# Peptides against a protein of PDB entry 6GMG, part 59

Target 1, 331 residues: chain A of PDB entry 6GMG
Amino acid sequence: DSDDRVTPPAEPLDRMPDPYRPSYGRAETVVNNYIRKWQQVYSHRDGRKQQMTEEQREWLSYGCVGVTWVNSGQYPTNRLAFASFDEDRFKNELKNGRPRSGETRAEFEGRVAKESFDEEKGFQRAREVASVMNRALENAHDESAYLDNLKKELANGNDALRNEDARSPFYSALRNTPSFKERNGGNHDPSRMKAVIYSKHFWSGQDRSSSADKRKYGDPDAFRPAPGTGLVDMSRDRNIPRSPTSPGEGFVNFDYGWFGAQTEADADKTVWTHGNHYHAPNGSLGAMHVYESKFRNWSEGYSDFDRGAYVITFIPKSWNTAPDKVKQGWP

## One batch from the design tools (peptide; aimed at target 1 Y62 G250 N276 L285)

Design b2_p18_7_s4 (made by RFdiffusion4, then SolubleMPNN; from b2_p18_7, 8 letters changed)
Fold by OpenDDE base, seed 2:
Structure b2_p18_7_s4 (fold): chain B 331 residues (1-331), chain A 18 residues (1-18)
Amino acid sequence: as target 1 above (331 residues)
Amino acid sequence: SAPVAENVTPEALARRRA
């Protein structure tokens, strides 16, 4: 529970950020200073800077998810998620491998499953799909035209996504985006929207009816991408953290990282923006900090999580929350 | 569903700071 969560105060629109601080290869700052940067760099609507509203500051105060929330314009639904999983590696390691000294069978299986995911390939798949979507959006002035364009693009590329149901998250994602329907957003015009990407780290062992071992060490079969499409069924993700393996141990429920629509071709040079916890300046957690991490730092994750998904959503092109180039830190 | 905040424990923070 975030009972001690506080909404950060407003920052003057003209206030420049203080320099970010290096932290484990990342750029780090306090949330108030991130608001200053956000107002200078990301706040633009139709080319004009905007002060972060009270509502947006409240969203941001939620922590890592707040960073994605304020930049995407909606609380993450995670419906259109992608990952990459090496099934052959997984099967081979299970068959021919053995638990390490002191490692249980369940712990071994969970670890092998985690290691069978490829974060870079998952990210690349999401970028590929986002590119297809952006091409489909570009000249589409209604949803029907957008969907027709998508189908054509997918057919040309022989992409398995062409076989998805019309009601699938893939085809329904745009129509289910609030900003698409807003008068000052997409106004029901797909050509006013663009695809953006964020990532979620979470725990696989969330099924309360499963074994305690799966809850502690992971569920090797959970949240795998579908073959060909790379789509991950996120319907069973209920933000349940990993179960403690020792007395007093506790794990975080999730982590979110914002990528947006960077055009940097080298994945390792992309910048991911994320928070450390909800803002509690008067509580034990303290003030929220925001990190801008390279892909290596983001994709490494934490022991709290054994799954990573790369999610596509949409924002109006008039927003500057997802620029082509993101500069790490300040200045 | 209601928005959920990132629930970080002191132990989890220690891991992130290490």
Scores: peptide ipSAE 0.321, ipTM 0.891, DockQ to the pose 0.850
OpenDDE base, seeds 1, 3, 4, 5: peptide ipSAE 0.263, 0.288, 0.269, 0.320; ipTM 0.826, 0.838, 0.834, 0.890; seeds 1, 4 fail the geometry check

Design b2_p18_8 (made by RFdiffusion4)
Pose (drawn by RFdiffusion4):
Structure b2_p18_8 (pose): chain A 331 residues (1-331), chain P 18 residues (1-18)
Amino acid sequence: as target 1 above (331 residues)
Amino acid sequence: TPAMQTTISVSALKAKYA
């Protein structure tokens, strides 16, 4: 009867996954089966396949956060985040639009702020920034050389990110990555690391001391990207879900999607990996399923979340959790 | 302690992921 979270059992390294295919842009499989796929195409350490460890299986079983947790080796901090927001569209649709049939002004403002974000450009911004970071660390063998290389290209590219504080989440992103300091990971050598991207969907109205309207319909001024840099201050994100509008209405507090470092230029052809909930086959929600969605399917989101952030972190190059290509389903 | 997704009804979950 217990809807307790259970850890999926160990899968032998030779066990192949059951086949599955995408339907209308999304593919799903039970977590036990995804572990088999992950061990075949994502588990490589210096080209050697590995079994998903007990610890990794435990992380994965937590739900949507599990895929990102496993692939990055760290519970997601969301410290370095980017998004796109059309300020002009937002200001114009507020002073020119009107609430629709059955909206409070707070609901109208909350929706307009939501629709003013552009998740394609947001992902595109994280893409170009991660590329600059990767070029900066290519031949840099200490952090100082990495930061010099990073600032040099940003200045020459006239990127407002050059003016970020030395201790900002942007410039400290590499040094604050645990695997960067590990002797088996980056070993304080930026050339052994790689920038990767994952996404977080979340709710904007997370201030418990704010009005109920913002908790139910969103805070338009919350989690907006800074101009020029596109950085999103994630420090006030506390994993607080959208408040219900009527009794019995339940919302999920967040969703994580793993992109990695795919080389596909078509943002619509990129695949994003995420789970539906924690693993509980003997309980109410049932077994965890891993979803592999095209970008548009992922960025469609849900009413639970009115905010999207595209996050950059680092993993060692020796890993294979962020390959150049990601294929939906199996084979 | 790590955060988890908030729980919703099974029916709501099935509708969401339909």

Design b2_p18_8_s1 (made by RFdiffusion4, then SolubleMPNN; from b2_p18_8, 11 letters changed)
Fold by OpenDDE base, seed 3:
Structure b2_p18_8_s1 (fold): chain B 331 residues (1-331), chain A 18 residues (1-18)
Amino acid sequence: as target 1 above (331 residues)
Amino acid sequence: SVSLQSKISVEQFKKRYA
């Protein structure tokens, strides 16, 4: 299965992309053509266009996670994750709602939990936090200055994140970013870094010690955000897919979408870049395709997943993988 | 085993189960 993965070949730096095609309201292209676009639009380091390296092409070939990987510069750790969950709605629906015809109690509870998450509010929270972090980064030339700025910003906004432990993913995320420490990256200078966002869709029922019903229909209590902060404990996410509910049914382990640092205020107009599967041009899955989706298309997700998290990481400002504006498709 | 790769096409599943 995974043995069929192939690294896409290099594309000439001056090769222009072919036009994207529409697919389910989103722009779609084959991975090789995305590489062409990436080189023209996103590849710039210190203002200079770069050919995607073999290493980067290999990262990209991993599928949806590969898109986030190549643009963030590291494999997603998902430690600084945010979501929004309506506890009152959840409790009320459980109390007053009823299972649909043919729906089991476990299926009902799983569905109600899924529906109690608000993707837009989760995304908004991540953007809010990223903005705070970016302000803290702007004039900080060492980590101590960054952390002090961050605490001040949080205090000014009366944000519950100010109470997080110094070792929490929130405060440790920058120092744990490889590109921050790289000479050609941040070089340990926070002001050379910026916060970026990606999203992960995954399954809540991953606990192998739990009931089969939770694995099939979701764990209503799993991966909820902490009140006040919106932080999601992602430590139990082991990329385990949903269990089949019927013979022959199968589910995907995760989906990743890259947002970066777009400044578009309207969430519905933001563009999310993601892939369908690992690149296997000679295998059963075929060539990898890359999609550029609007938020509604991305956030809709699939039945494979009942959780969505919006994750903050950091990249050097000298990279152009997270521009202020992202144009959907080509041209 | 934890896979680092997207194993199955999400779009294919969408077509089948949408």
Scores: peptide ipSAE 0.037, ipTM 0.758, DockQ to the pose 0.383
OpenDDE base, seeds 1, 2, 4, 5: peptide ipSAE 0.072, 0.041, 0.045, 0.034; ipTM 0.777, 0.706, 0.710, 0.732; seeds 1, 2, 4 fail the geometry check

Design b2_p18_8_s2 (made by RFdiffusion4, then SolubleMPNN; from b2_p18_8, 12 letters changed)
Fold by OpenDDE base, seed 3:
Structure b2_p18_8_s2 (fold): chain B 331 residues (1-331), chain A 18 residues (1-18)
Amino acid sequence: as target 1 above (331 residues)
Amino acid sequence: PVSLQSRISVEQHRKRYA
């Protein structure tokens, strides 16, 4: 019950974190301890350490999405999302593959579709685009200059994104970022902003007008990236979980992982920060835990989800919520 | 109603992080 959610208490600004616990290749800690780490490492604005505000602690308490929320400064809109889908693999497996023993045709098709997404290529595409955007931001002091730079960069790379409409999430993302407009944020100066990345795992079979099989086993045609651009239309993602296939089975609505702006070239060495559930220390779910996972652990996802998207948003460069290097765990 | 909160059951928690 959402009513069990509690805002974690304030932590003293100078309180050091307790050691994280290693768990399944991840570093794990309770949310209160993550706040301590966050204050020491990620809280800096204009070079000054900050205590996590009550508002930020409230955002964080929402669980996995809360981690992305507190670090990005806004609730995820998921509008600028990228993925990679191997159409040839999908067609080939459908043609030549066979359902496993006990696997329905719908389950087989859903599985094949899920397996046809390449998480690493999707992530790399997002990083590529973020890099282009960052170059476009660097010396742009108004939105017009940013857009001109962006178009030039895309033209130079012969990128299909150059053909996107001016109103597309790709071109409008900066304009629609609240922190870009804030006086102490971007102050409408693109050069004060940087592109950052987070990931969302979710279920493809969310269309209530579709077959029950699609809701149970996935919709093979849903949330595919557009060819050339890699853009995923996320407008139909309404945080609807997978439908149960058996009595008593339940699935989670989504998972969010925060990457930020790490410069580590090896995808496998990148760190993704995420939470398990909303903070309910006195409820059945218990206290929220925060995990710092390597890409392999993050990208594996769960059976709850058959889609992964890598989303670009923006934060002020003055924030330290997306440093070039992220250290897993503590110390 | 779509919840903005991460919804995980105790059972799912055990499944994910056992």
Scores: peptide ipSAE 0.116, ipTM 0.775, DockQ to the pose 0.539; fails the geometry check
OpenDDE base, seeds 1, 2, 4, 5: peptide ipSAE 0.025, 0.032, 0.028, 0.031; ipTM 0.705, 0.713, 0.712, 0.734; seeds 1, 2, 4, 5 fail the geometry check

Design b2_p18_8_s3 (made by RFdiffusion4, then SolubleMPNN; from b2_p18_8, 10 letters changed)
Fold by OpenDDE base, seed 5:
Structure b2_p18_8_s3 (fold): chain B 331 residues (1-331), chain A 18 residues (1-18)
Amino acid sequence: as target 1 above (331 residues)
Amino acid sequence: EVALQSKISVEQHKKRYA
């Protein structure tokens, strides 16, 4: 099935996009048309519009993850992930709540855990941290200066992240970003980089050694954020989909949404760009479509997933893949 | 890291986007 994936053809640099189509509050278009938009709006390097390269088109063809890939410049590693979990709500609901009619105990616990995550607060935490990082980056011309700035910022805000180990994904994220080291990227200059955000939806019940119930209905204890920091240990995320609960049922492995570095303060007005599936124009799945969704549409997720994480990575400031303002659709 | 693609069935696509 994966063999059906095709790299979208090149689009002329000056070709304007066709209008997007409305779809359940989203703006939707075929991948080729997104490439056209991307070239007009997001392709700029040092202020100059660029044609999407074959490599970038290949990355994009991978579907939802491809959108994040092409815009971030690397395949998502998801190491610096944030979420918000209401532990008190979870405990209270488990204690005082009851399964719905026909709902198993495991299903109940999984659902309660899912509902105890707050996507908006998770997103806000990521934005907060990204803002701190951006301040730390602004005047830092080497990694040491960046780290010092970061620690100072965290101390000033009494942020629990200040207690993270130097080897943690939080402190190592910049140095582990390929574009930071590239001559045409950061060139090892933190001040040439900026923090950006994407989101991943995935399934909690991925432990093969756990009960079948956890694989079917979720693992209530998995992928919770650490108190104070909001950091999620993503090391156990192996892109394993939810196990079927009935014959013929299947679930998707993950969903990725690209936010970038929008400055819109109202979360509900932020735009998230994502794809439906890998590009298979000659296969059963058909052509890949790209969606630009408002936060509400994105954060709702699907039954395929019971976890959402908001991940911070870095891109060169010279890239325009994460502009301050993102317009939904075209024109 | 192994690049994994989005795996969705036609039925899932319909459920999510149609």
Scores: peptide ipSAE 0.105, ipTM 0.772, DockQ to the pose 0.606
OpenDDE base, seeds 1, 2, 3, 4: peptide ipSAE 0.046, 0.034, 0.063, 0.072; ipTM 0.749, 0.697, 0.758, 0.757

Design b2_p18_8_s4 (made by RFdiffusion4, then SolubleMPNN; from b2_p18_8, 10 letters changed)
Fold by OpenDDE base, seed 1:
Structure b2_p18_8_s4 (fold): chain B 331 residues (1-331), chain A 18 residues (1-18)
Amino acid sequence: as target 1 above (331 residues)
Amino acid sequence: EPALQSKISVEQHKKRFA
């Protein structure tokens, strides 16, 4: 249990960050130095630089999820999640492919399912939807106007999301965003909000009632996107890690990457901000580090995870936690 | 939802980035 987690101390508002270090194609720094960068670059509200509050520093201290938490303003609920899955590839590989030497059938099926997800297409779908939502937000001064605009935009694009229920996370996401209702946030004005994106990596084999093979090698049928919409039902994601395949093996519960609202059209040039673990400077894990990775480094993921989702949420336009352009590292 | 933390070990981190 997280008894070793510590809230990073406050950093002076005008303290400049130290240079980031290169780390396998990523830019890396310790959490306190990220706080310095964050204060200089991302902290602005209504154009004014802000010191990261104790509450925000506490959120950040939770690790990878903390990076998304501090920048989105809320703990990730993951309700509006998108992915892309190649059903034809999956079926074809299952039919015509063969397990590798020493690979079990369950391991083969889990691997084939993992490989049938397209991270780039999943990300692109989320960006497409976020763009539609942003257009719907721009001239809407109440939720009703936003929803009407959104339906019109979806109809014009012949998007399957137009058929979602009014109670769907797709339509309810804005009104369920705390910062939308805040006086200093959206103040119930959709035109003051913008859609932002983060990503979650997690394990598919989380059902405790399922076979041990699914828990070890993945559940090929779990967390697939709905056809046409790309929506992923995340209700069964309970942050349960992959089961060990050998004695002494252990896996992590999840990874989160923050994208925000970058306008870079080339996915490969987009920057994803994430953390390694919760901040435990006096514990065995040590200090938390923050990474700024290009999409290829982020989307590669780890063996701990066989699913990736791209999630849409909202922040006030007055926040600078999701700028149009993100520079990797410092300076 | 409960606030959960990531628990990437130093050893796992090294393996991932090595």
Scores: peptide ipSAE 0.050, ipTM 0.744, DockQ to the pose 0.536
OpenDDE base, seeds 2, 3, 4, 5: peptide ipSAE 0.036, 0.048, 0.037, 0.038; ipTM 0.703, 0.764, 0.742, 0.747; seed 5 fails the geometry check

## One batch from the design tools (peptide; aimed at target 1 G63 D255 H277)

Design b2_p19_3 (made by RFdiffusion4)
Pose (drawn by RFdiffusion4):
Structure b2_p19_3 (pose): chain A 331 residues (1-331), chain P 19 residues (1-19)
Amino acid sequence: as target 1 above (331 residues)
Amino acid sequence: SEAEAEKINEKRAEAEAKA
């Protein structure tokens, strides 16, 4: 009867996954089967396949956060985040639009703020920033050389990110990556690391001391990207879900999607990996399923979340959790 | 439902605490 979280059992390294295909842009498989796929195409350490460890299987079993947790080796901090927001569209639709049939002004403002974000440009911004970071660490063998290389290209590119504080989440992103300092990971050598991207969908109204309207309909001033840089201050994100509007209405607090470092230029052809909930086959929610969605399917989101952030972190180059290509389903 | 969402949210909080 227990809807307790259970860890999926170990899968032998030779066990191949059951076949599955995408339907209308999304593919799904039970977590036990995804572990088989992950071991075949994502588990490589210096080209050697590996079995998903007990610890990794435990992390994965927590739901949508599990895929990102496993692939990055760290529970997601969301410290370095980017998004796109049309300030002009937001200000114009506020002073020119009107609430629709059955909206409070707070609900109207919350929705307009939500629709003013552009997740394609937000992902595109994280893409170009991650590319600058990767070029900066290509031949840099100490952090100082990496930071010099990073600032040099940002200044020449007239990127407002050049003026970020030395201790900001942007410039400290590499040094604050645990696997960067590990001897078996980056070993303090930026050339052994790689920037990767994952996404977080979440709710804007997370201040418990704010009005109920913001908790139910959103805070338009919350989690907006800074101009020029596109950085999103994620420090006030406390994993607080959207408040219900009527009794019995449940909302999920966040969703994580793993992109990695795919080379596909078409943002709509990129695949994003995420789970539906924690693993509980003997319980109410059932077994965890891993979803592989095209970008537009992922960025469609849900009413639970009115905010999207595209996050940059680093993993060692020796890993294979962020390959150049990601294929939906199996084979 | 609210009960189902609470189950998911609770386990996610546990994952955050574990981390």

Design b2_p19_3_s1 (made by RFdiffusion4, then SolubleMPNN; from b2_p19_3, 8 letters changed)
Fold by OpenDDE base, seed 3:
Structure b2_p19_3_s1 (fold): chain B 331 residues (1-331), chain A 19 residues (1-19)
Amino acid sequence: as target 1 above (331 residues)
Amino acid sequence: SAADAEKINKANQEAAEKA
């Protein structure tokens, strides 16, 4: 019950974290200990360590989305999302492949569609775009300068994003970021902002007007990236979980992983931070745990989800929630 | 929405329980 959610207590600013627990290539800890790590490593504003505020602790308490929320400074809107889909692989497998024993046609098609997404290429596309945006931000002191720089960068790279409408999530993302307008944030100065990345896992079969098979096994045509740009239309993502395939089966609605702005070129060495559920220390779910996973462990996802998107947003450069290097676990 | 944020990520919980 959502009524069991509790805001984690404040941690002393100078309290050091306890060691994280290794688990299947991940580092795991309880939410209170993550707060301690966060205060030591990620809390800095203008180079000054900060205690996590009550508001931030409340955001964090919401689970996987809470990790992204506290680090990005806003609830995820998922408007600027990227993925990679291999259309040729999909068509070929549908034509030449066969359902597994006991697999329905709909299940087969849903699985083939899921397997036709390339998480690594999707992530790389988001990183590429974030890099372009960061170059456009670097010396831009107003939004007009940023947009002009962005268009120039895209033209130079012959990027299909240059054809996006001025009102698209791609061009409007910065202006729609609350921290960009904040006096202690960007203060309307693009050069004070940087692009950051998080990922969302979710279910494709969310259309209630679609067949039951699509809701159970996925919609092969849903949430595909646009050709050339890699943009995913997330407008139909309503946080609806996969429909049960058997009585008593239940799926979760989403998972969120925070990457930030790591500079590690090898995708497999990047660290993704996420949570298991909302914090309910006195409830049946128990305390929230925070995981720091390598890309392989993050991108593998769960059977609950058949889509992964890599989303770009912005934070002030004065925040240390997205450092160049992220160390897994503690110490 | 805040209501959506309060939903459980069972997948990660199950993974943690297996560890």
Scores: peptide ipSAE 0.040, ipTM 0.728, DockQ to the pose 0.084
OpenDDE base, seeds 1, 2, 4, 5: peptide ipSAE 0.032, 0.028, 0.025, 0.031; ipTM 0.697, 0.662, 0.646, 0.689; seeds 2, 5 fail the geometry check

Design b2_p19_3_s2 (made by RFdiffusion4, then SolubleMPNN; from b2_p19_3, 9 letters changed)
Fold by OpenDDE base, seed 2:
Structure b2_p19_3_s2 (fold): chain B 331 residues (1-331), chain A 19 residues (1-19)
Amino acid sequence: as target 1 above (331 residues)
Amino acid sequence: SAADAQLINDYGQEAAAKA
């Protein structure tokens, strides 16, 4: 709980953003200015600009998750998550490698596991699946038609996802999306929806019953993608931060980055939108800032996290929160 | 600054506490 969190005030619909500032290769601005940009660029419903509502501003105020929240229309559930893990690399490094000077065995294993994840391949897998889903959505006017289309697409591609249970996050994700059921959203018509992507960074060592070393240095076996599908079981993610490794050290619980539905084929040119912390203009943390980062900057993450997942959800096609092209910064 | 690197989200913390 944060008693210092404040909902940003409303911004006039016609107010243009101030220029973003460069920050470590990113475009950075204060949350109020992001609201201005959002209203000009992302707020459109059926082609008409909208003022960010009080509810949306409140969602946004929660920080990094708030950016994904306001753009996806729901708090992230993270059920349909993808990653890529090189099992052979992991096994080889564990077998033939050794801890660095001053590195514990647990620290070594945690580091090797972290390094065995490929963020780019994980992102690519999510994009591949999102594309399949979008094809399945395009001409489906009920859920049954959508599911049948998915199965056909997966069969044609010999994708292991075709073997998932009907109740799996993969097949149930659409029906579990609130905006799909809304009258002014999908109205239960899959063809009115599109798949979108966001990313979550988090800590693997969240099991309180595990060793202290796993909580400090990571759990090498946790949150690995399933072979073939790339699906990550996120059920054990409880937003527990990394344990301190030294006195006075502290870590945060997660980071979220919004990608949406950009069509840029080069992963390195894609833009990821994220926030630094909840909005506390009168508190010690200060005002919330929003960053627009290239994939390299986003995927690098922080030492707070040793896992990255790329998550698929859905939004109505009438929303402009996930445009084909995202321009970094302003103007 | 250190503050800029703190990715604290109170909703996330609350959710973790209730889980």
Scores: peptide ipSAE 0.026, ipTM 0.687, DockQ to the pose 0.284
OpenDDE base, seeds 1, 3, 4, 5: peptide ipSAE 0.029, 0.025, 0.025, 0.027; ipTM 0.692, 0.693, 0.687, 0.686; seeds 1, 5 fail the geometry check

Design b2_p19_3_s3 (made by RFdiffusion4, then SolubleMPNN; from b2_p19_3, 8 letters changed)
Fold by OpenDDE base, seed 3:
Structure b2_p19_3_s3 (fold): chain B 331 residues (1-331), chain A 19 residues (1-19)
Amino acid sequence: as target 1 above (331 residues)
Amino acid sequence: SAEDAELINNYGKEAEAKA
């Protein structure tokens, strides 16, 4: 935690947000104004608007992760993550491609690996799995019923996830969700829960025992999805940023984007909500800003990151933090 | 880029231990 992080003040429940402003194809606003929007649009519990609590405002103040945190109800664990990697493209480019002018071999290999990930296919895989999970949840009133339904769905689709261990994040994700066990949440009833999606951007070269080149330019072999399932082993993600490639250069540790449970079939039209940094209105970083980006803007990422994962978690259906439709900006 | 400059020190709470 930063010493200059500040919890945004409470906003009156009925205060309407000010207009968002465009920023590089995104809708942008200051964090306090997002709180106003959140209270009007996303705060509902059992159909009733709620003022964002002090705890929720504190979560939000942590920046990009705070947006996902407040909307999912828990700090991201990133256990159930999906991606898509084109192995043939990777091998072909390594074989037949060449470094750009001034690009080292390590830079070239790292870049080729990064470019071999398909963000859209990764997102689509997560949506596919979330859909399967939601079908399994619909009429399941205990975890056993949910798991049975899930296995049946996977078998019907001949999905490789059916071969995952019972302790796999895939099968354990629901029971490990705090809101599932809460009386006012799922109350141990799977049919009261729904699958939601967020995305994390991070750096592949986090292994401190590896070469400096991997830490600087990426580890081409790290955080690849398993064939068939698309699952990414996130156990080695320790929120370690990219190593500087030149003096004075610095990178941030991650970016998080909240998607929720939008039903828009066109990936390009989906809206992703994220923040720039922790809220420090009296510090050098300034106030936190919240962005609502289309998929193209979100998936493009930053040079700080060479991996994107799409993560599934669960929230109670009574929450409105993941509506079917998300409108970009305000009004 | 200008966009990159907006993403600064995105630190949150320490990640929970992974199972």
Scores: peptide ipSAE 0.033, ipTM 0.682, DockQ to the pose 0.270
OpenDDE base, seeds 1, 2, 4, 5: peptide ipSAE 0.029, 0.028, 0.031, 0.030; ipTM 0.677, 0.669, 0.671, 0.672; seeds 1, 2 fail the geometry check

